# Designs tried in a protein design run: peptides against a protein of PDB entry 4Y8H. Part 8

Target 1, 196 residues: chain A of PDB entry 4Y8H
Amino acid sequence: TSIMAVTFKDGVILGADSRTTTGAYIANRVTDKLTRVHDKIWCCRSGSAADTQAIADIVQYHLELYTSQYGTPSTETAASVFKELCYENKDNLTAGIIVAGYDDKNKGEVYTIPLGGSVHKLPYAIAGSGSTFIYGYCDKNFRENMSKEETVDFIKHSLSQAIKWDGSSGGVIRMVVLTAAGVERLIFYPDEYEQL

## One batch from the design tools (peptide; made by RFdiffusion4, then SolubleMPNN)

Design b1_p9_5_s3 (from b1_p9_5, 3 letters changed)
Fold by OpenDDE base, seed 2:
Structure b1_p9_5_s3 (fold): chain B 196 residues (1-196), chain A 9 residues (1-9)
Amino acid sequence: as target 1 above (196 residues)
Amino acid sequence: SSSSVPEVV
């Protein structure tokens, strides 16, 4: 897996490859690793497919309950729910999660929750087995307050490089753009990103 | 089968 989320001028963009493996086999070439937990709060999933799906389902439930009682939750609140689940169950699950969201007060925010269940707020985050290949590239090329187009390009190039080197990553590149204007899903195919 | 080996993302 190669996943990332990047804050930019108008909000935040999540990105992911789409390969799921079982042992040495590709189980699914078009997996959706970008998962909605609230209208404008989404997550990127890495690790156990079953574990991360279960965690996301539980978070979605809690955020729906939260909304009914208190109104729209912040991205930080969503990240805290993820953190509690991942930390409290760290001995029984394998999950790396990036939480990203947009609201009018805080704009785009990114929280990374690695295997141990810690939580870190960052201007951008990368994770998954492919992320090890692109730390240098991302550090060199990330800029704060990029445009939407610059951010899409940054994510596309980053994930393309990760996919080139990580056998556990591949398929299509999916993105979710979260801004005041709403939610937009993007998809890019190998014929395009392999040429980068 | 895939049921005996966990799926990983």
Scores: peptide ipSAE 0.498, ipTM 0.802, DockQ to the pose 0.754; fails the geometry check
Fold by OpenDDE base, seed 3:
Structure b1_p9_5_s3 (fold): chain B 196 residues (1-196), chain A 9 residues (1-9)
Amino acid sequence: as target 1 above (196 residues)
Amino acid sequence: SSSSVPEVV
C-alpha cells in the first residue's frame, strides 16, 4: 500500500493505490483505500483490510452520532476517535491510518495515526509499505499552499514512485479532493502514471 | 473475497 494526504491552498487531497495482497500473493481484488467517515472527512487505510474497514465503520458511526448531537465534527475530533480505537486495540490491530478533512474554520488538515495509535498533525503525510521509498522525494517537492493542480501532480508523482519500488502497491491511483466547493473523486490508470 | 485468507492493503 501507498497512501498520502496533502494540504493545499483550497483544502486537502487524499491519494492511494489500489493493490490488495493475501499473504505472499497479490489478490485480484482492487481495493478503494480512501474511505469516507463524514461528508468532508476521509481516511487513507493501510494494514489489515478487515481491521481498517472495521475501524473506519466505527468512526463513521461515532461521527454520525456526534453530528446529531453537536453538529459537524472537526477533523481533529475525527482523528481523536481514530486514535482511541487504534490505541486501545494496538495489541491486536494492524492498521495505519491517515485522516484528512476540510472545514471552513480550519481549512484542510491531515492527521497520521501509525501503528501504536499515536496521532500527529502534519501539513502532509505518507504511509504504507510504499511510503518508505518516497520520503526523500516528498520532502524535496512538497510546498505549502500549492494549487489543486500542483497538488494532484505532486501526489500522482509521489505515488507513482512508490508503486515503482513497492511490490505491494499498484493498480489505479485514486484521489479525493476536499474543499469548500465539495468532494471530488479522481482516478488515474497505470498507462498514465507509469510514464512519469 | 476469501474468509480463510486475510487481505492486506
Scores: peptide ipSAE 0.480, ipTM 0.794, DockQ to the pose 0.591; fails the geometry check
Fold by OpenDDE base, seed 1:
Structure b1_p9_5_s3 (fold): chain B 196 residues (1-196), chain A 9 residues (1-9)
Amino acid sequence: as target 1 above (196 residues)
Amino acid sequence: SSSSVPEVV
């Protein structure tokens, strides 16, 4: 898996590959690793498909309950719920989560929750087995307050590089753009990003 | 894929 989330001028963009593995083999399944937990709060998932899906489902439930009682939760609140679940179950879970969201007060925010259940707020985050190959590229090329187009290109190039080197990453590149204007889903196919 | 084999992402 190669996943990332990047804050930019107008909000935040999440990105992910779609490859799924079973044991030592690449599975026939294309997985959507960008998961909605609230209208403009999403997460990137790495690790156990079942574990990360279960965690996201529980968070979605908590945020729905929160909304009914208090209104729209902040991204920080969502990250806190993820953190509690991941930390409390760290001995039984294989889950790496990036939480990203947009609201008018805080704009785009990114929280990374690696194995162990710590939480780190960052201007951008990368995770998954492919991320190890692109720390240098991302550090060199990330800039704060990029445009939407610049951020899409940054994520596309980053994940393309990760996929080139990580056998556990591949397929399509999906993105979710979260801004004041709404939610937009993007998809890029190998014929496009392999040429980068 | 088999439902008996855990999937990893």
Scores: peptide ipSAE 0.474, ipTM 0.795, DockQ to the pose 0.587; fails the geometry check
Fold by OpenDDE base, seed 5:
Structure b1_p9_5_s3 (fold): chain B 196 residues (1-196), chain A 9 residues (1-9)
Amino acid sequence: as target 1 above (196 residues)
Amino acid sequence: SSSSVPEVV
């Protein structure tokens, strides 16, 4: 898996590959690793497919409950729910999560929650087995307050590089753009990103 | 504990 989320001028963009593995084999499944937990709060999932799906489902429930009582939750609130679940259940979970969201007050925010259930707020985050190959590239090329197009290109190039080197990453590159204007889903195919 | 669906993302 190669996943990332990047804050930019107008909000935040999440990105992910789509490869799934089972044991030592690549599963013949195109996985959507970008998961909605609220209108403009999404997450990137890495680790056990079942575990991360369960966590996301629980968070989604909590955020809907929160909304009914208090109004729209902040991204930080969402991250805290993820953190509590991942930390309290760390002995039984294999989950790496990046939480990203947009609201008018805080704009785009990214929180990374690695194995163990710690939480870290960052301008951008990368995770998954493919992330090890692109720390250098991302550090070199990330800039704050990029345009939407620049951020899409940054994520596309980053994940393309990760996929080149990580056998557990591949397939399509999906993105979710969260801004004041709404939610936009993007998809890029190997024929496009492999030549980058 | 192990996951019921042995898939990793």
Scores: peptide ipSAE 0.465, ipTM 0.804, DockQ to the pose 0.541; fails the geometry check

Design b1_p9_5_s4 (from b1_p9_5, 5 letters changed)
Fold by OpenDDE base, seed 1:
Structure b1_p9_5_s4 (fold): chain B 196 residues (1-196), chain A 9 residues (1-9)
Amino acid sequence: as target 1 above (196 residues)
Amino acid sequence: STSSIPEFV
């Protein structure tokens, strides 16, 4: 897996590959690793498909309950729920999560929750087995307050490089753009990003 | 069966 989330001028963009593995084998399955937990709060999933899906489902439930009682939750609140689940169950979970969201007050925010259940707020985050190959690239090329187009290109190039070197990453690159204007899903195919 | 094999992302 190669996943990332990047804050930018107008909000935040999540990105992910789509490859699924089963043990040492690549599964003939395309997985959507960008998962909605609230209207403008999403997560990137890495690790056990079952574990991360279960966690996201529970968070979605909690955020729906929160909304019914208190109104729209902040991204920080969502990250807190993820953290509690991941930390309290760290001995039984294989889950790396990036939480990203947008609201008018806080704008785009990114929280990374690696194995162990710690939480780190960052201007951008990368995770998954492919992330090890692109720390240098991302550090060199990330800029704060990029445009939407610059951010899409940054994510596309980053994930393309990760996929190039990580056998557990591949397929399509999906993105979710979260801004005041709404939610936008993007998809890029190998014939495009492999040429970068 | 393959459906019983854990999947990872």
Scores: peptide ipSAE 0.509, ipTM 0.805, DockQ to the pose 0.612; fails the geometry check
Fold by OpenDDE base, seed 3:
Structure b1_p9_5_s4 (fold): chain B 196 residues (1-196), chain A 9 residues (1-9)
Amino acid sequence: as target 1 above (196 residues)
Amino acid sequence: STSSIPEFV
């Protein structure tokens, strides 16, 4: 898996590959690793497919309850729920999560929750087995307050490099753009990103 | 079957 989320001038963009593995083999399955937990709060999933799906389902449930009682939750609140689940179940989970969201007050925010259940707020985050190959590239090329187009290109190039070197990453690149204007899903195919 | 084998992402 190669996943990332990047804050930019108008909000935040999440990105992910789609490859799934089964044991030591690549599974014949394309997985959507970008998962909605609230209207403008999404997550990137890495690790056990079952574990991360269960966590996201529980978070979505909690945020629905929260909304009914208190109104729209902040991205920080969502990250806190993820953190509690990941930390309290760390002995039985294989899960790496990036939480990203947009609201009018805080704009785009990114929280990364690696194995063990710590939480870190960052201007951008990368995770998954492919992330090890792109720390240098991302650090060199990330800029704050990029345009939408610049951010899409940054994510596309980053994930392309991760996929190039990580056998556990591949397939399509999906993105979710979260801004005041709403939610937009993007998809890029190998014939496009492999040439970068 | 596929459903009986753990998957990872």
Scores: peptide ipSAE 0.508, ipTM 0.805, DockQ to the pose 0.579; fails the geometry check
Fold by OpenDDE base, seed 2:
Structure b1_p9_5_s4 (fold): chain B 196 residues (1-196), chain A 9 residues (1-9)
Amino acid sequence: as target 1 above (196 residues)
Amino acid sequence: STSSIPEFV
């Protein structure tokens, strides 16, 4: 897996490859690793497919209950729910989660929750087995307050490089854009990003 | 079988 989330001028963009593996086999070439837990709070999933799906389902339900009682939760609140689940169950989970969201007060925010259940707020985050190949590239090329187009290109180039080197990453590149204007899903195919 | 092996993302 190669996943990332990047804050930018107008909000935040999540990105992911789409390969799922089982043992030495590719189980799915078009998996959706970008998962909605609230209207403008989403997550990127890495690790066990079952574990991360279960966690996201629980968080989604919790945030629905929260909304019914208190109104729309912040991205930080969502990250806290993820953290509690990942930390309290760390002995039985293989999960790396990036939480990203947008609201009018805080704008785009990114929280990374690696194995063990710690939480780190960052201007951008990368995770998954492919992320090890792109720390240098991302550090060199990330800028704060990029435009939407610049951010899409940054994510596309980053994930393209990760996919190039990581056998557990591949397929399409999916993105979710979260801004005041709403939610937008993007998809990019190998014929495009392999040539970057 | 492969069905007994967990899937990873």
Scores: peptide ipSAE 0.516, ipTM 0.810, DockQ to the pose 0.772; fails the geometry check
Fold by OpenDDE base, seed 5:
Formats: sequence, C-alpha cells, structure tokens
Structure b1_p9_5_s4 (fold): chain B 196 residues (1-196), chain A 9 residues (1-9)
Amino acid sequence: as target 1 above (196 residues)
Amino acid sequence: STSSIPEFV
C-alpha cells in the first residue's frame, strides 16, 4: 500500500493506490483505500483490510452520534476517535491510518496514526509499505499552500514512485479532494502515471 | 474478502 494526504491552499487531498495482497500473493482485487467517515472527513487505510474497515466503520458511527448531539465534528475530533480505537486495540490490530478533513475554521488538516496508535498532526503524511521509498522525494517536493493542480501532481508523482518500487502497491491511483466547494473523487490509471 | 484468507492493503 501507498497512501498519503496533503494539505494545500484550499483544503486537503487524500491519495492511495488500490492493490490488495493476500498472503504472499497479489490479490485480483482493486480496493478503495480512501474511506469516508464524515462529509468532509476521510481516511487512508493501510494494513489489515478487515481491521481498517472495522475501525473506519466505528469512527463513522461515533461521528454520526457526535453530529446529532453537537454538530459537525472537527478533523481533530475524528483523529482522536481513530487514535483511541487504534491505541486501545493495538495488540489486536494491524492498522495504519491517515485522517484528513476540511472545515471552514481549521481548513485542511492531516493526522497520521501509525501502528501502535499514536497520533501526529502534519502538513502532509505518507504511509504504507510504499511510503518507505518516497520519504526523500516527498520532503524535497512538498510545499505548503500549493494549488489544487500542484497538489494533485505532487501526489500522483509521489505515489507513482512508490508503486514503481513497492510490489505491494499498484493498480489505480485514487484521490479525494476536500475543500469548501465540496468533495471530488479523482482516478488515474497505470498508463498515465507509469510514464511520469 | 474471506475470513480464512486475510487481505492486506
């Protein structure tokens, strides 16, 4: 898996590959690793498919309850719920999560929750087995307050490089753009990003 | 997915 989330001038963009593995083999499945937990709060999932799906479902439930009582939760609140679940269940979970969201007050925010259940707020985050190959590239090329187009290109190039080197990453590149204007889903196919 | 064959992402 190669996943990332990047804050930019208008909000935040999440990105992910789609490859799934089972045992030592690549599964013939294209997985959507970008999961909605609230209207403009999403997550990137890495690790056990079952574990990460369960966590996301629970968070979505909690955020729905929160909304009914208190109104729209902040991204930080969502990250806190993820953190509590991941930390309290760390002995029984294999999960790496990146939480990203947009609201008018805080704009785009990114929180990474690696294995173990710590939480870290960052301007951008990368995770998954493919991320090990692109720390240098991302550090060199990330800039704060990029445009939407610049951020899409940054994510596309980053994930392309990760996929190039990580056998556990591949398939399509999906993105979710969260801004004041709404939610937008993007998809890029190998014929395009392999040439970068 | 199946419970007998874990999948990873």
Scores: peptide ipSAE 0.494, ipTM 0.797, DockQ to the pose 0.586; fails the geometry check

## One batch from the design tools (peptide; made by RFdiffusion4, then SolubleMPNN)

Design b1_p10_1_s1 (from b1_p10_1, 3 letters changed)
Fold by OpenDDE base, seed 5:
Structure b1_p10_1_s1 (fold): chain B 196 residues (1-196), chain A 10 residues (1-10)
Amino acid sequence: as target 1 above (196 residues)
Amino acid sequence: MFYFTTPPYF
């Protein structure tokens, strides 16, 4: 897996490859690793498909309950729910989660929750087996307050490089853009990103 | 139904 989330001028963008593997076998070429837990709070999933799906489902339930009583949760609140689940069950989970969301008060925010259940607020985060190959590239090329287009290009180039080297990453590149204007889904195919 | 010998991973 290669996943990332990047804050930018108008909000945040999540990105992911679409490969699911079981050993050396590619079980799914077009998996959606970008999962909605609230209207403008999404997550990127890496690790066990089953574990991360279960966690996301539980978080979604908690956030719906929260909304009914207190109104729209913050991204930080969502990250805290993820953290509790991952930390308390760390011995039985293989889950690396990036939580990203937008609200009018805090704008775009990114929280990374690696194995072990720690939580780290960052301007951008990368994770998954493919992230190993792009730490240097991302560090060199990330800038704060990029435009939407610059951020899409940054994510596309980053994930393209990760996919190039990581056998567990591939397929299409999916993105979710979260801004004041709403939610937008993007998809990019190999014939485009392999040429970058 | 498809059965895996190893759990699917992302």
Scores: peptide ipSAE 0.295, ipTM 0.728, DockQ to the pose 0.136; fails the geometry check
Fold by OpenDDE base, seed 1:
Structure b1_p10_1_s1 (fold): chain B 196 residues (1-196), chain A 10 residues (1-10)
Amino acid sequence: as target 1 above (196 residues)
Amino acid sequence: MFYFTTPPYF
């Protein structure tokens, strides 16, 4: 897996490859690793497909309950729910999660929750097996307060490089853009991103 | 019938 989330001037963009593997077999070429847990709070999933799906479902439930009682949760609140699940069950889970969200007060925020269930708030995060190959590129090329277009380009180039080297990554590049204007889904195919 | 040899991973 290659996943990332990037804050930018107008909000946050999540990105992911779409490969699911079981051993050497590509079980799914078009997996959606970008999962909604609230209107403008999403996550990127890496690790066990089953574990991360279960965690995301539980978080979505908790945030729905939260919303009914207290109104829209913050991204930090969502990250806290993920943290509680991942940390308290760390011996029984293989899950790496990036939580990203937008709200009017905090704008775009990114929280990474690696194996072990720690939480780290960052201006951008990368994770998954493919992230190993792009730490240097991302560090060199990330800028704060990029435009939407610059951020899409940054994510596309980053994930393209990760996919080139990581056998566990591939397929399409999916993105979710979270801003005041709403939610937008993007998809990019190999014919485009492989040439970058 | 399809069998997974290992759990699906991202």
Scores: peptide ipSAE 0.293, ipTM 0.728, DockQ to the pose 0.126; fails the geometry check
Fold by OpenDDE base, seed 4:
Structure b1_p10_1_s1 (fold): chain B 196 residues (1-196), chain A 10 residues (1-10)
Amino acid sequence: as target 1 above (196 residues)
Amino acid sequence: MFYFTTPPYF
């Protein structure tokens, strides 16, 4: 897996490859690793497909309950729920999650929750087996307050490089853009990003 | 029912 989330001028963009594997077998070429847990709070999932799906479902449920009682949760609140689940169940989970969200007060935010259930707030985060190959590229090329287009290009180039080298990554590049204007899903196909 | 030798991973 290659996943990332990047804060930018107008919000945050999540990105992911779409390969699911079981051993050497590509079980799914077009997996959706970007999962909604609230209107403008989403996550990127890596690790066990089942574990991360279960966690995301539980978080979504908690955030629905939260909303009914207190109104729209912050991204930090969502990250806290993820952290609690991942940390308290660390011995039984294989899950690496990036939480990203937008609200008018905090703008775009990114929280990474690696194996073990720690939580780290960052301007951008990368994770999954493919992230190993792009730490240097991302460090060199990330800038704060990029435009939407610059951020899409940054993610596209980053994930393209991760996919190029990581056997567990591939397929399409999916993105979710979270801004004041709403939620937008993007998809980029190999014929495009392999040429970068 | 389809069974994996290892579970699906991302």
Scores: peptide ipSAE 0.285, ipTM 0.723, DockQ to the pose 0.145; fails the geometry check
Fold by OpenDDE base, seed 3:
Structure b1_p10_1_s1 (fold): chain B 196 residues (1-196), chain A 10 residues (1-10)
Amino acid sequence: as target 1 above (196 residues)
Amino acid sequence: MFYFTTPPYF
């Protein structure tokens, strides 16, 4: 897996490859690893497909309950729910999660929750087996307050490089853009990003 | 029925 989330001028963009494997077999070429847990709070999933699906479902439920009692949760609140689940169940989970969200007060925010259930707030985060190959590239090329277009290009180039080297990553690149204007889904195919 | 040798993984 290769996943990332990047804050930018107008919000945050999540990105992911789309490969699911079982051993050496590619079980699914077009998996959706970008999962909605609230209107403008989403996550990127890496690790066990079953574990991350269960976690995301539970978080979505908790955030629905939260909304009914207190109104729209912050991205930090969502990250806290993920953290609690991942930490309390760390002996039975293989899950790496990036939580990203937008609200008018805090704008775009990114929280990474690696194995073990720690939580780290960052201007951008990368995770999954493919992320190892792009730490240097991302560090060199990330800038704060990029435009939407610059951020899409940054994510596309980053994930393209990760997929190039990581046998566990591949397929399409999916993105979710979260801004004041709403939610937008993007998809990029190998014929496009392999040429970058 | 199809059976996985290992669990699906991202």
Scores: peptide ipSAE 0.296, ipTM 0.722, DockQ to the pose 0.134; fails the geometry check

Design b1_p10_1_s2 (from b1_p10_1 with H10F)
Fold by OpenDDE base, seed 4:
Structure b1_p10_1_s2 (fold): chain B 196 residues (1-196), chain A 10 residues (1-10)
Amino acid sequence: as target 1 above (196 residues)
Amino acid sequence: MFHFTTPPFF
């Protein structure tokens, strides 16, 4: 897996490859690793498909309950719920999560929750087996307050590089853009991103 | 029933 989330001028963009594996076999070429937990709070999932789905389902339920009682949760609140679940169940879960969200007060925010259930707020985060190959590229090319187009290109190039080297990454590049204007889903196919 | 020797992983 290669996943990332990047804050930018107008919000945040999540990105992911789409490969699911079972051992050495490709089980699914077009997996959706970008999961909605609230209207403008999403996560990137790495690790066990079942574990990360279960966690995301619980978080989604919790945030729905929160909304009914208190109104729209912050991205930090969502990250805290993920953290507690991942930390308290770390012996029974294999999950690496990036939480990203937009609200009018905090704008775009990114929280990374690696295995073990720590939480780190960052301007951008990368995770999954493919992330190892792109730390240097991302550090060199990330800029704060990029445009939407610049950020899409940054994510596309980053994930393209990760996919080139990581056997557990591939397929399409999916993105979710979270801004004041709403939610936008993007998809990029190998014929485009492999030539970058 | 379909069984995985290794569960699906991202």
Scores: peptide ipSAE 0.255, ipTM 0.704, DockQ to the pose 0.126; fails the geometry check
Fold by OpenDDE base, seed 5:
Structure b1_p10_1_s2 (fold): chain B 196 residues (1-196), chain A 10 residues (1-10)
Amino acid sequence: as target 1 above (196 residues)
Amino acid sequence: MFHFTTPPFF
């Protein structure tokens, strides 16, 4: 897996490859690793497909209950719920999660939750087996307060490089854009991103 | 039910 989330001028963009593997076999070429937990709070999933789906389902339910009592949760609140689940079950889970969300007060925010269930707020995060290959590229090319177009391009180039080297990454690049204007889903195919 | 020899992984 290669996943990332990037804050930008108008919000946040999540990105992911679409490969699922079982051993050396490619079980699914078009997996959706970008999962909605609230209207403008999403996550990127890496690790066990079953574990990360279970966590996301529990968080989604918790945030629905929260909304009914207190109104729309912050991205930080969502990250804290993910953290609690991942930390309390760290010995039984293989899950790497990036939480990203937008609200009018805090704008775009990114929280990374690696194995072990720690939580880190960052301007951008990368994770999954493919992330190892792009730490240097991302560090060199990330800028704060990019435009939407610059951020899409940054994510596309980053994930393209990760997919090039990581056997566990591939397929399409999916993105989710979270802004004041709403939610937008993007998809990019190999014929486009392999030429970068 | 479909069974994998190893768990699906991202």
Scores: peptide ipSAE 0.257, ipTM 0.707, DockQ to the pose 0.127; fails the geometry check
Fold by OpenDDE base, seed 3:
Structure b1_p10_1_s2 (fold): chain B 196 residues (1-196), chain A 10 residues (1-10)
Amino acid sequence: as target 1 above (196 residues)
Amino acid sequence: MFHFTTPPFF
């Protein structure tokens, strides 16, 4: 897996490859690793498909309950719920999660929750087996307050490089854009991003 | 039903 989330001037963009494997076998070429847990709070999933789906489903349920009692949760609140689940169950889970969200007060925010269930707030985050190959590229090319287009290009180039080297990553690049204007889904195919 | 030797992984 290669996943990332990037804050920008108008909000946040999540990105992911689409490969699911069972050992050396590619079980699914077009997996959706970008999962909604609230209207403008989403996550990127890496690790066990079953574990990360279960976690995301539980978080979504908790955020629905939260909304009914207190109103729209912050991205930090969502990250705290993910953190609790990942930390308390760390002996039985293989999960790496990036939480990203937009609200009018905090704008775009990113929280990374690696294996073990720590939580880190960052301007951008990368995770999954493919992320190892792109730390240097991302550090050199990330800028704060990029445009939407610049951020899409940054994610596309980053994930393209990760996929190039990571046998566990591949397929399409999916993105989710979270802004004041709403939610937008993007998709980029190998014929496009392999030429970068 | 499909059976896998290892669980699906991202």
Scores: peptide ipSAE 0.256, ipTM 0.702, DockQ to the pose 0.135; fails the geometry check
Fold by OpenDDE base, seed 1:
Structure b1_p10_1_s2 (fold): chain B 196 residues (1-196), chain A 10 residues (1-10)
Amino acid sequence: as target 1 above (196 residues)
Amino acid sequence: MFHFTTPPFF
């Protein structure tokens, strides 16, 4: 897996490859690793498909309950729920999660929750097996307050490089853009991103 | 029925 989330001028963009593997077999070429837990709070999933789906489902449930009682949760609240689940169950989970969300008060926020269930608030995060190959590229090319287009290009180039090197990453690049204007889904195919 | 040698992984 190669996943990332990037804060930018108008919000946050999540990005992911779409490969699911079982050993050496590519079980799914077009997996959606970008999962909604609230209207403008999403996560990127790496690790066990089952574990990360279970965690995301539980978080979604908790945020629905929260919303019914207190109104729209913050991204920090969502990250806290993920953290508690991942940390308390760390001995039985293989899950690496990036939580990203937008609200009018906090704008775009990114929280990474690696194996072990620690939580780290960052201007951008990368994770998954493919992330190892792009730390240097991302550090060199990331800048704060990019435009939407610049951020899409940054994610596209970053994930393209990760996919190029990581056998566990591939397929399409999916993105979710979270802004005041709403939610937008993007998809980029190999013929486009492999030429970058 | 799908059989996996290992669980699906991202």
Scores: peptide ipSAE 0.264, ipTM 0.710, DockQ to the pose 0.136

